Peptides against a protein of PDB entry 7UQJ. Designs and how they scored, part 71

Target 1, 160 residues: chain A of PDB entry 7UQJ
Amino acid sequence: PELYQNFNITPPRGVLFHGPPGTGKTLMARALAASCSSDERKITFFMRKGADILSKWVGEAERQLRLLFEEAKKHQPSIIFFDEIDGLAPVRSSKQEQIHASIVSTLLALMDGMDNRGQVIVIGATNRPDAVDPALRRPGRFDREFYFPLPDVKARFKIL

## One batch from the design tools (peptide; aimed at target 1 S55 V58)

Design b2_p20_7_s3 (made by RFdiffusion4, then SolubleMPNN; its pose is not in this set)
Fold by OpenDDE base, seed 3:
Structure b2_p20_7_s3 (fold): chain B 160 residues (1-160), chain C 160 residues (1-160), chain D 160 residues (1-160), chain A 20 residues (1-20)
Amino acid sequence: as target 1 above (160 residues)
Amino acid sequence: as target 1 above (160 residues)
Amino acid sequence: as target 1 above (160 residues)
Amino acid sequence: MVVPELEYPELPPPPEPPLP
């Protein structure tokens, strides 16, 4: 939150964290959530996994997305973190088309329907940015992408 | 950067990451740098180790710090990450006084000289926050501190 | 593996990383893999997601697990990281019983069949340790658990 | 199918932090 305010950057509605698995995407999203909440102003962090939404909520995935966004809006300022968003919003060209298409469409609509002034940030994490529907990567959605490189082995040795 | 803008949080000039080794401080700093760079607006991540600056640049540490800050300023938006900042900026009460005092003084001046509007964030990571000069931990410098707890000490002992 | 050998610590067959999502479980697993690999002796890191194994390998999940363990054994020293292991090995009381029971049984057998001398470490990550079959959490399996706490919200707000 | 050796794509060495 604060870092973005100083840069006068319109908060991205959505941020795509991408990079190899275990580069800290989820950690970062939580760190961001945790870094944006002052003692006075806690950011509510909503986390969902793309695959879990699809698998657990077969037929209700759309409703769950809507509820998630509504709750996030109710609990502003908030972050919605989708881990493995490529599982939720796979590229449409894969023949599992219809169900995924509806979920992607719903997510697109929810992201598009967020007021630019809303204190809801959506973070999608993926290991496969190319597996995410390009429609989600357009302006007003996941318009910002963050590559999480593997810290060089040498760099990790220095951290651990 | 952007996340901060939405929350009206004044970006810290400096952030102190502290916690036991291997809690992911450096990873977090990199992930932050990565997470603040859109495809269009890459954040330049400058990483230095406090001990490396002192050991490799004996007599030039001040100049290296100045150059680092100048480069960071040139490549805005940028993050300067000091790993092991306690090595760079030890508490003044330790008898290695004069050389460290000058480096600390230089770092203080560099942090103080950053325009509040500057898109340069300084992250210091340490395992020993109490070993960092308190002057660095004052408002306008490393005014924000993040504790990286060990995953339960019992847990870490079981993995390591 | 090597880290444990050097410390004369019998490598745990399995380690459960648990904690809120984005506490760095996957990151830690990779950091461990990276930290245990010297320049001379690279640890092969095998990563699978519990949900992906179930969803992609319907009817072959057992075989895929066997192959994974065989490959990990071939490429010793190695780490098998199961992200979202609660997706692979849910608690048996959930009505999706038979298929999950067979996969859990297979994973149990594979973990039990690992020689204590094998340089294969299995890391399961979950956000819901209570959703993991308790049989997996017994000695000789995921006998070590690591809680990844959220860094205190207060702490993270100071950095970001 | 043999689980393809996860050729961990040799993650390109992290771009050398741009040398100054």
Scores: peptide ipSAE 0.000, ipTM 0.186, DockQ to the pose 0.059
OpenDDE base, seeds 1, 2, 4, 5: peptide ipSAE 0.000, 0.000, 0.000, 0.000; ipTM 0.299, 0.227, 0.278, 0.204; seeds 1, 2, 5 fail the geometry check

Design b2_p20_7_s4 (made by RFdiffusion4, then SolubleMPNN; its pose is not in this set)
Fold by OpenDDE base, seed 3:
Structure b2_p20_7_s4 (fold): chain B 160 residues (1-160), chain C 160 residues (1-160), chain D 160 residues (1-160), chain A 20 residues (1-20)
Amino acid sequence: as target 1 above (160 residues)
Amino acid sequence: as target 1 above (160 residues)
Amino acid sequence: as target 1 above (160 residues)
Amino acid sequence: MVVPELEYPELPPAPEPPLP
């Protein structure tokens, strides 16, 4: 958060965390949520998994997304973290087109509908940025992308 | 970064990551660096190990620190990550006083000399926060501290 | 695996990483895989997501699990990491019983069938340990549990 | 289908953190 204040960067509505699995995307998202929580101002962290939304809420995924964004808006400042967002928002050109198209469209609309003054940040994490619908990666949506490289073997050894 | 803009939080010049080894401090620092890199704006991540700076650069550690901060300033936005910062900035009351005192003083001066408008964040990671000179932990320096807890002792014992 | 061999610790057949989402479970699993990989001896890391196994392999999930364990056994030393294992092995008392019961039973059998001399470690990660079938949490299966706490709010705020 | 050997793509040697 603070780095963006210094940069006079309009907080992106959405940030795409991408990189190999286990590079800390989810950890970072949570760290971000906590990092923005002051003792006085807790950030509410909403987490959903892309595949879980589709699998658990067949036919209600759109409603659940809407509710999630509404709840996040009610509990501002908040972070919505979509882990495995490629599961929720697959590339439209994939043969699984129709069912995902509505959900992707809903997510697009929800991200577009966030006022720039809103204190809701959406973080999408994926291991496959190329599997995320390019429409989500446009300005005003997931307009920021964070590559989580594997820590070098040396870096890993120092973490453990 | 962006979350700080929304929260009107003055970006800390320095953040101390502390916690037992293997809690992901270095990983988090890298993930932060990655997380602040947009496609348009890469954050330059400078990593140094405190002990490596002292051991490799005996007599030049101060110069290397200065160069590091200058380079970080040139490559703004940037993160300087000191892994094992307790190796670089031991508590002054420890008998290793004299050689470390100059390096600590240099680091203090470098952190103090960062303009609040500077796009350089310093992250220090340590397993021993109490071994870090308290002067580094003052406002305008490492004024933010992150505890990386061990996954519960049961957790650690089961991983290791 | 090798870490356990080096320590004369009987490698647990299964380790459950649990804790709130984004506490580094997946990260830790990968870090473990890397930490146990010497330059001379790479650990093969097999990663699957519980929900993906069910969703992608409807009717073949059991076969895919068997193949996964066979492949992991062939490529010893190896780690099988199940992210979101609660998606694969939900509590039996849930109304989705019948379809999951066979898969859970297969996973139980596969874990039970791992010889203690095998260099295959299974890591299950979940955000909902209570949603994991208790049968998987018994000795000889996921007999080790790692709680990944949220870094304290204070900790998070100081990272970013 | 044989679970393709997850050729873990040799994660390209983590690009040397760009040496400054």
Scores: peptide ipSAE 0.000, ipTM 0.181, DockQ to the pose 0.056
OpenDDE base, seeds 1, 2, 4, 5: peptide ipSAE 0.000, 0.000, 0.000, 0.000; ipTM 0.313, 0.198, 0.185, 0.199; seeds 1, 2, 4, 5 fail the geometry check

Design b2_p20_8 (made by RFdiffusion4)
Pose (drawn by RFdiffusion4):
Structure b2_p20_8 (pose): chain A 160 residues (1-160), chain B 160 residues (1-160), chain C 160 residues (1-160), chain P 20 residues (1-20)
Amino acid sequence: as target 1 above (160 residues)
Amino acid sequence: as target 1 above (160 residues)
Amino acid sequence: as target 1 above (160 residues)
Amino acid sequence: AAALAAELAAEAAALRAAQA
């Protein structure tokens, strides 16, 4: 931590996995979760699938998001993986419902808002990155974007 | 206050920060929240978002807005910051649930019934200005609209 | 009435001020209420909003609306003004609440219960006219309309 | 996803109508 405090830099804590289907996005997330449970320093893994937080009550989806990010603050070494994040956080449109744009606005305020979110890495895997809200694809929330391509010749050899 | 009585004008009590993502809106609100808590006279900063207002009960979201504005009047030199305000106050539509138009109406009524002396300042950052209701964007509610643009060369030099 | 009842032209049961925001609709009702700064028993003015009638309870909103109309009949020549009538009477649909739908179901029955010798006029204002419920715009209700447009050049000169 | 959100929003409006 002194190497990042040597400068006035904060580490990148957000990655957006994107690429075609079957290219290794969830596999890489699974390998990262298995590696986080065997290094004997507790990196807590929070798995979230699509719109797992959707509810029929008003304001319960934003409450579940706030609780997920707060339980992430309780244990500092924690990770949040959002599988199929283009179903949870679509581009905010006036035509669609307000539960969607309200979830996206809560996610924006919880990733880079007024309060600091802590040592919480946020990973989102998507097949449709341009269905993710563009305000979620900037540094401070999903700094990096890993493009997982279809494998080339040497990579297919290695996979096989 | 005599300058604002000599000319028959009311000081603006509302600002709408708007601009592209990552251009300085939450940063300015964070710098103003730190400047509210340093000096010999204290300004109280009230931070809000859509999650700690929206409720599942009838008449509880507008009651939380009224409690916010009454508590800010009690601590009279005050700032109220609504982040991602298009999620809290979308454009009123009949094809949406009634809770969002009811929040916009309660917010319009509470802003039209403020102290009228520049005591409670209301600051909102929408990232998208069109999504916010036009009734809130008229002078009398959010008087000033600060456009935080993408920085030009001298501004990029200063930021770097 | 000694003059206007000679010709049998009935006064309107419901007159609707509609237009863009900031066009002076609340000013006209405030100026008509200052024309109620006159002596008693003539042009009693009631200033209500699309809020401060609707409540947590199930009967106080309709009971209060029936009582407002009864006090309007008690002082015979009277005017009821509903500012932001889309807040009190939104469009009834299947995303609509039950309390607003019953407020509309009582306001309609109270406007059809108003006698032909027109001594209570109900003026209502909105910035979004096709967001008020369609039933109050039927004949025998809010049927005469006043459009308040943005000012032209001479009008802006007078305003400045 | 959008159909489910619409069904949930109809059920939320029905529940708020029942609370009234």

Design b2_p20_8_s1 (made by RFdiffusion4, then SolubleMPNN; from b2_p20_8, 12 letters changed)
Fold by OpenDDE base, seed 1:
Structure b2_p20_8_s1 (fold): chain B 160 residues (1-160), chain C 160 residues (1-160), chain D 160 residues (1-160), chain A 20 residues (1-20)
Amino acid sequence: as target 1 above (160 residues)
Amino acid sequence: as target 1 above (160 residues)
Amino acid sequence: as target 1 above (160 residues)
Amino acid sequence: MDELAEKLSLEAAQKLSEQA
């Protein structure tokens, strides 16, 4: 946020963190929230799992998404982090995933309806960027993608 | 892998990482995949969550498991990592878990059908090894079990 | 535990770890279990995810909770860690969450039924303390709350 | 950003490992 403000760079509306699971996407999203939080400027961090939204909110997932975006807007500056966003926004072309079409459409509309001047950043994390509806990966939505590689052997030896 | 090859030890067909959640089972599975990956010999790492297979693939979980094993075989050397495998392969003796009997049977058959000469390692991670169908824990399946203890105080002080 | 025993402080029956997801609530719960475990005094660590209890144990979640508390009591000293406890114990006032009212009531009763002299600590982790039934946050239940802030940049640099 | 992502990935992985 501050980095984008200082350079007059419009912060991406949505950032897709993609990479295999346990690559620290969730940690990165959080650490971005923390790094952008000062004592003077606390970033509110909202986190939801894609699969949880579907399972916990059967029949009202759309409403819960709307409420989440409203809450994030109310608590600006804020980050909405969707963990496992491929669980929420599967590819529309899959017949098996048609059940999510309405939820995906709601998420699309919510991301489109964000004023880019708002201090709300949406971070989606997925292990399968290709399993996320391509419509979410378009400009004005998740228009920045960051690959989280597997920690290499060296990075891994630091963790071991 | 290399350790097993150097000692002419037949690598286990399946390794069960068990231990409470956030013991780094997923990280270790990944860490093994990357440590066994050289620039010359990339290990393909497939990861699925047990619960996700059931929830995302209602009615086709068996087919998705078959495809996963075929894909892993095609991309040898490979690791299939099942996170939260107790969600996929609950204990058959539970009446509540009968819905999974077909999926568990498919996983059993897939593990049995792997040629031990294949460079496919299956890693299951669970927090509840006793909640995994005992049939999966038999020789030729998850025949090696690794306990992931809670990080001791020392490991914790490195995190704090 | 030992710290509470040494000072004759009645350990809280339940500790709510709240804070954004990946703030290390699960880590801390585990690290507490490990820190309180010596070679002489192993703390048994039980972990369940709130959402998993509902999804895996449809119609018997209450019984599974009872069994979990009995098992924890049998294996004292023990920690029961509920990850994502807001998935298990949503706010009763939500019409959508009425399905969980019985499960929440069972958890309340189980926490109330614990003898405070027992070496069973319940740790709930949530990202949304306000989404947890307020009845769980009352004295004699989750009567201690610990906020897990986002690791600041410094804490993050220690993990890096 | 990639280095930060890698570092944070490592840190997350480490934290998940350490949460372990």
Scores: peptide ipSAE 0.006, ipTM 0.260, DockQ to the pose 0.030; fails the geometry check
OpenDDE base, seeds 2, 3, 4, 5: peptide ipSAE 0.000, 0.000, 0.000, 0.000; ipTM 0.208, 0.244, 0.300, 0.241; seeds 2, 3, 4, 5 fail the geometry check

Design b2_p20_8_s2 (made by RFdiffusion4, then SolubleMPNN; from b2_p20_8, 13 letters changed)
Fold by OpenDDE base, seed 5:
Structure b2_p20_8_s2 (fold): chain B 160 residues (1-160), chain C 160 residues (1-160), chain D 160 residues (1-160), chain A 20 residues (1-20)
Amino acid sequence: as target 1 above (160 residues)
Amino acid sequence: as target 1 above (160 residues)
Amino acid sequence: as target 1 above (160 residues)
Amino acid sequence: MDEKAREASEEAARRLSEQA
């Protein structure tokens, strides 16, 4: 699909955007979605925060992830953007570790279950790639990485 | 008041900004506050995060909300911006549900208690309007809604 | 160092950026880092969120802070930016208060331990300066403060 | 959705794009 060509990835791969906060990961993901959209073919963009997955969806996070992937498939071509995906790594409590393990396990299964004919891209953004569960960074999941450096003096005049 | 005309709302109504994260809800709220400010009439802008109401003000959230509304009234014309207002909806624990119920009840009472002659606007921002307590979305509260869509291809060339 | 002159601070002082959320504290910190960077002298910019210090690094937050300061020293000239530094103030639980006390104690020690010959600036950003531990706001720590007001009509045309 | 709310949202998205 043209969507996957734009990211230079083969389906069903995910893309990890990593770099310091406010380097534009979220904005870039949106701009990429907009770039892939035309008047004839609008890309559906879904966004979730890693912290929201743990906090707002307690006891239903797995179900909400499944529904998200189903909706993304229904509205393909689509992008699922997980902002602060390292926020799936909880506070170290036995209860939060269990929640994390279940949510991450569900996300792994959903990424592994993406049909290579599907036009769903998954983008994860993090400030800490090493805080993302290594299982998510394997082939068929978040197996492409983009580094977002801090803007330099040249980039400053474009932001200011 | 000119402030309410600028938002096309009748007092004492609140405004709900909803849409995907990073669609500019917070930035728009600030731009609107700046637009309503002149050299003669500065709008006072108060901002709180829904997550902070639950976490940082445990046991005093209700009091801090009251103080916020009192200060907003004292410094009118003013805007109270609640970012991530759906963050008032806690993790489903009986303890957090009680905290939520008390905080939401206080916010409802404060919004209902706004004098229609007051120059205080309340803006709530959320990525999930359905996660906002339905009682907050009733007439006299957050009864106006603005949807913040993702930028399209035309908007892209202005971001990049 | 030119870096400290740019902030008008004498080492080993920290800078507290405070003001309403989305007033540009994070953006300003990045723009300042970019301004201090040249082709010959790149400023290394480190960023951490206060909430991440409490949540993502449970049981290792102190170690991660030490490593951060060591890495910042190694890559000097550098800036350590703590966004939402008031997020070090936990939810009032005895366990989180102990974690807070330990993390804050470590940050105090790290700031006190900065060699005045080092080219490491620490910037803390908060929406609530009074929620920042008073010990952090003492001489030799965050002893310089910058208030970020809401943009007025004149500033609006620069942002919009 | 009020047409004015849609227009304001589109303008908001445009302004955000101009500021980025």
Scores: peptide ipSAE 0.007, ipTM 0.195, DockQ to the pose 0.033
OpenDDE base, seeds 1, 2, 3, 4: peptide ipSAE 0.007, 0.008, 0.008, 0.000; ipTM 0.293, 0.197, 0.225, 0.240; seeds 1, 2, 3 fail the geometry check

Design b2_p20_8_s3 (made by RFdiffusion4, then SolubleMPNN; from b2_p20_8, 11 letters changed)
Fold by OpenDDE base, seed 5:
Structure b2_p20_8_s3 (fold): chain B 160 residues (1-160), chain C 160 residues (1-160), chain D 160 residues (1-160), chain A 20 residues (1-20)
Amino acid sequence: as target 1 above (160 residues)
Amino acid sequence: as target 1 above (160 residues)
Amino acid sequence: as target 1 above (160 residues)
Amino acid sequence: MSAEAEKLSEEAAAELSRQA
């Protein structure tokens, strides 16, 4: 609710932050979590990296995604932040493509299964919105997109 | 010695920093290196990334690890920082698993071969301590663990 | 021109920043872009990551590199920054090696095809200059190299 | 920036030392 009041938007299930690396997507996602956290209402922030889900949770990525969404629901209000979510995109091997397809399919199902009234927001960050599976960019998933330009370095020194 | 006096702890051979990405694990490892460096006693800081050891030193990773530990010993007092050390964990391919197993085996042997009186500290950082080979988490290796919570964003804006 | 006047160097087509991770290579590349940007002459900064080009642009990496160089030319003066450019180095699989070889070959051709009078600078950052394809380090490509030592952490806190 | 970052680095190092 409060995050969406700040954005003047209908509560999206998923928000895609896109823009060049080091534009502050991850920092912004964390800053948003902080700004929405009061002493009375702490927002739990969960972070995963797309490449980490693939390479590091090999064989349990689907289970770990389910656990992540369950934990986020348990600790609501919460933010799930996927850094480099395009790292879930298919790589050129049939076996890796199957793993990626399964992980993406699991993420789709988890996003679709979220109660629209639940205080769980999913933020995906990418440097390449076109490399994100189009199925993730559909309504009810990552249906809001925010572009992070390379800050003018003067503006970046203000954020630092 | 002095780093361990500052920590009020028995000198660990290896310290595991674990916690979500961008919690400042890498920044803390560097800050510790700085705080322990005096004008009289500079600490040499060596940094490697787990995924980089696997992907980039392909075929020489074991040799490069040996050289790294030799160089760290030569420049003692020193810190060897492995960022994303869980990137050394086996991935789902028999050939990559063999490479990972060989690299991990080499790292185990190098940590076991360190003189406990040597001024070489190994810091491993991960977002997933459970994805780190259990053999690396045994006594005499990464036997001390520090959790890095997502800083309350107020605390993070203080670090920036 | 102006960037090269600041460096007191003949205009390189490509500059290789090498040194340990978090020595500020990426930060320096951005700071250079800022320092060379005036209100009258903004430098457009393009950033890509070597591993991202391989893993994320799988099947279109060559096309995306071409588009990147075209866009950089269109928005000149511009900087193309490749972070972790050694992530384009061949990995131990024949199929990945072919993809890497094709991407590297495309990057070579794009760098060779740049007009020396064009205001497009390419900066490659690596932690491992020896893992960069030697063909990229030849004259007319990444023919200037800058070492980023691990700043004495006091010096790093001066750069921040 | 440098002095505050140093102080926070010291505070964070001190906090790690207390948690150790």
Scores: peptide ipSAE 0.000, ipTM 0.219, DockQ to the pose 0.024
OpenDDE base, seeds 1, 2, 3, 4: peptide ipSAE 0.000, 0.000, 0.000, 0.005; ipTM 0.195, 0.202, 0.320, 0.277; seeds 1, 2, 3, 4 fail the geometry check

Design b2_p20_8_s4 (made by RFdiffusion4, then SolubleMPNN; from b2_p20_8, 14 letters changed)
Fold by OpenDDE base, seed 4:
Structure b2_p20_8_s4 (fold): chain B 160 residues (1-160), chain C 160 residues (1-160), chain D 160 residues (1-160), chain A 20 residues (1-20)
Amino acid sequence: as target 1 above (160 residues)
Amino acid sequence: as target 1 above (160 residues)
Amino acid sequence: as target 1 above (160 residues)
Amino acid sequence: MDEEVEKLSLEAAEELSKQA
């Protein structure tokens, strides 16, 4: 309950952070995790890269996703952060269809299977929201999107 | 000698950086590498992600670890930084036992095999110290730990 | 045309950013992407880790590189940023020769095949320029190099 | 040492926050 209130998310929703690289998506996800953590309530943060999940586990990516979600559920309240989620769930192209379709299907099922009482939030980050399978961007999955604009380069160079 | 003095480490020890994501573990490891480098003595910094080593080299991760340590020794003084080391050496679970056990065994042997005269420091970073195999956290391996607290989110938002 | 002028690059050239970890190579690549983007002209930024491309696609790394370059060309003006490019194209060693040689050969062919009219810039980042295959550092490929010095730790601590 | 590392850690976290 409380974790989702802090994110202004209705379960079992995910949040998609998108925008150019270095706009702070990963950092914002971490800052959100920090903001939602109290001395009494530590949030467990799980970070994975989409492409790493695909590559490490040719034939086991589905199992690794299941294990990740189980671990997040076991250690709730939790945030699962998928960096470069487009690497995990690219738009279905006919030639990559089977492996990607299986991983996408598994991720969809895991997101759809998140209990409303669970304190697991999923944050996906991408530089290319249009490269993410639209099935992940539907209601009940990554149904909220935040655009991270490039800071005006002038502003960024002033802070460096 | 000098490199270990700069770290206040007795060889062949590793340092485990742990704390929430975005607490600066990777940045600190880099800052330490920078601090220990002089114009006369450049420290070679080797960065690897634990999960990448596991995934790239299904069946060769052990060899890649050996090569990494050999390269670090060849280019000493050196720092080997394992980001997300829990991804390389997770707590031994029965079902992942063989591959993970082999990698862990190899990493243990490499750390135990570090010559006291060698100028190679190993830094591991994790968000989940309890997910790191306890065998790595024993004396003579990652026997020093530094906790990286989440900066007070208020402080972080003031600097953004 | 304009994108290459902003980078002071003559096509089909790549830029190698090298220097110790945390010297801002990735950040500079992102800042360059932002600087070259206007309200009228958004630059698409493709970030990949060299090691991830090698590992994800044992036997398909060549295809993934081709797809990446095709996607970058399709979404031009574009920047392809290879972080840890030494992980993708290490110096040819006899024992890793076939897989690495194939990936290197493919990357060389893709860089050589970049049309002068294309608005695709390739930036490679490495901590170890000498670990990058010299074939990539030849004219018409990564033929410009920028060294990112460690900020004098004193200077880095002063800017904090 | 621990305070310096903690300070450095905070500073590093702040720098990461500025850079991202």
Scores: peptide ipSAE 0.000, ipTM 0.171, DockQ to the pose 0.027
OpenDDE base, seeds 1, 2, 3, 5: peptide ipSAE 0.005, 0.000, 0.000, 0.000; ipTM 0.184, 0.266, 0.287, 0.206; seeds 1, 2, 3 fail the geometry check

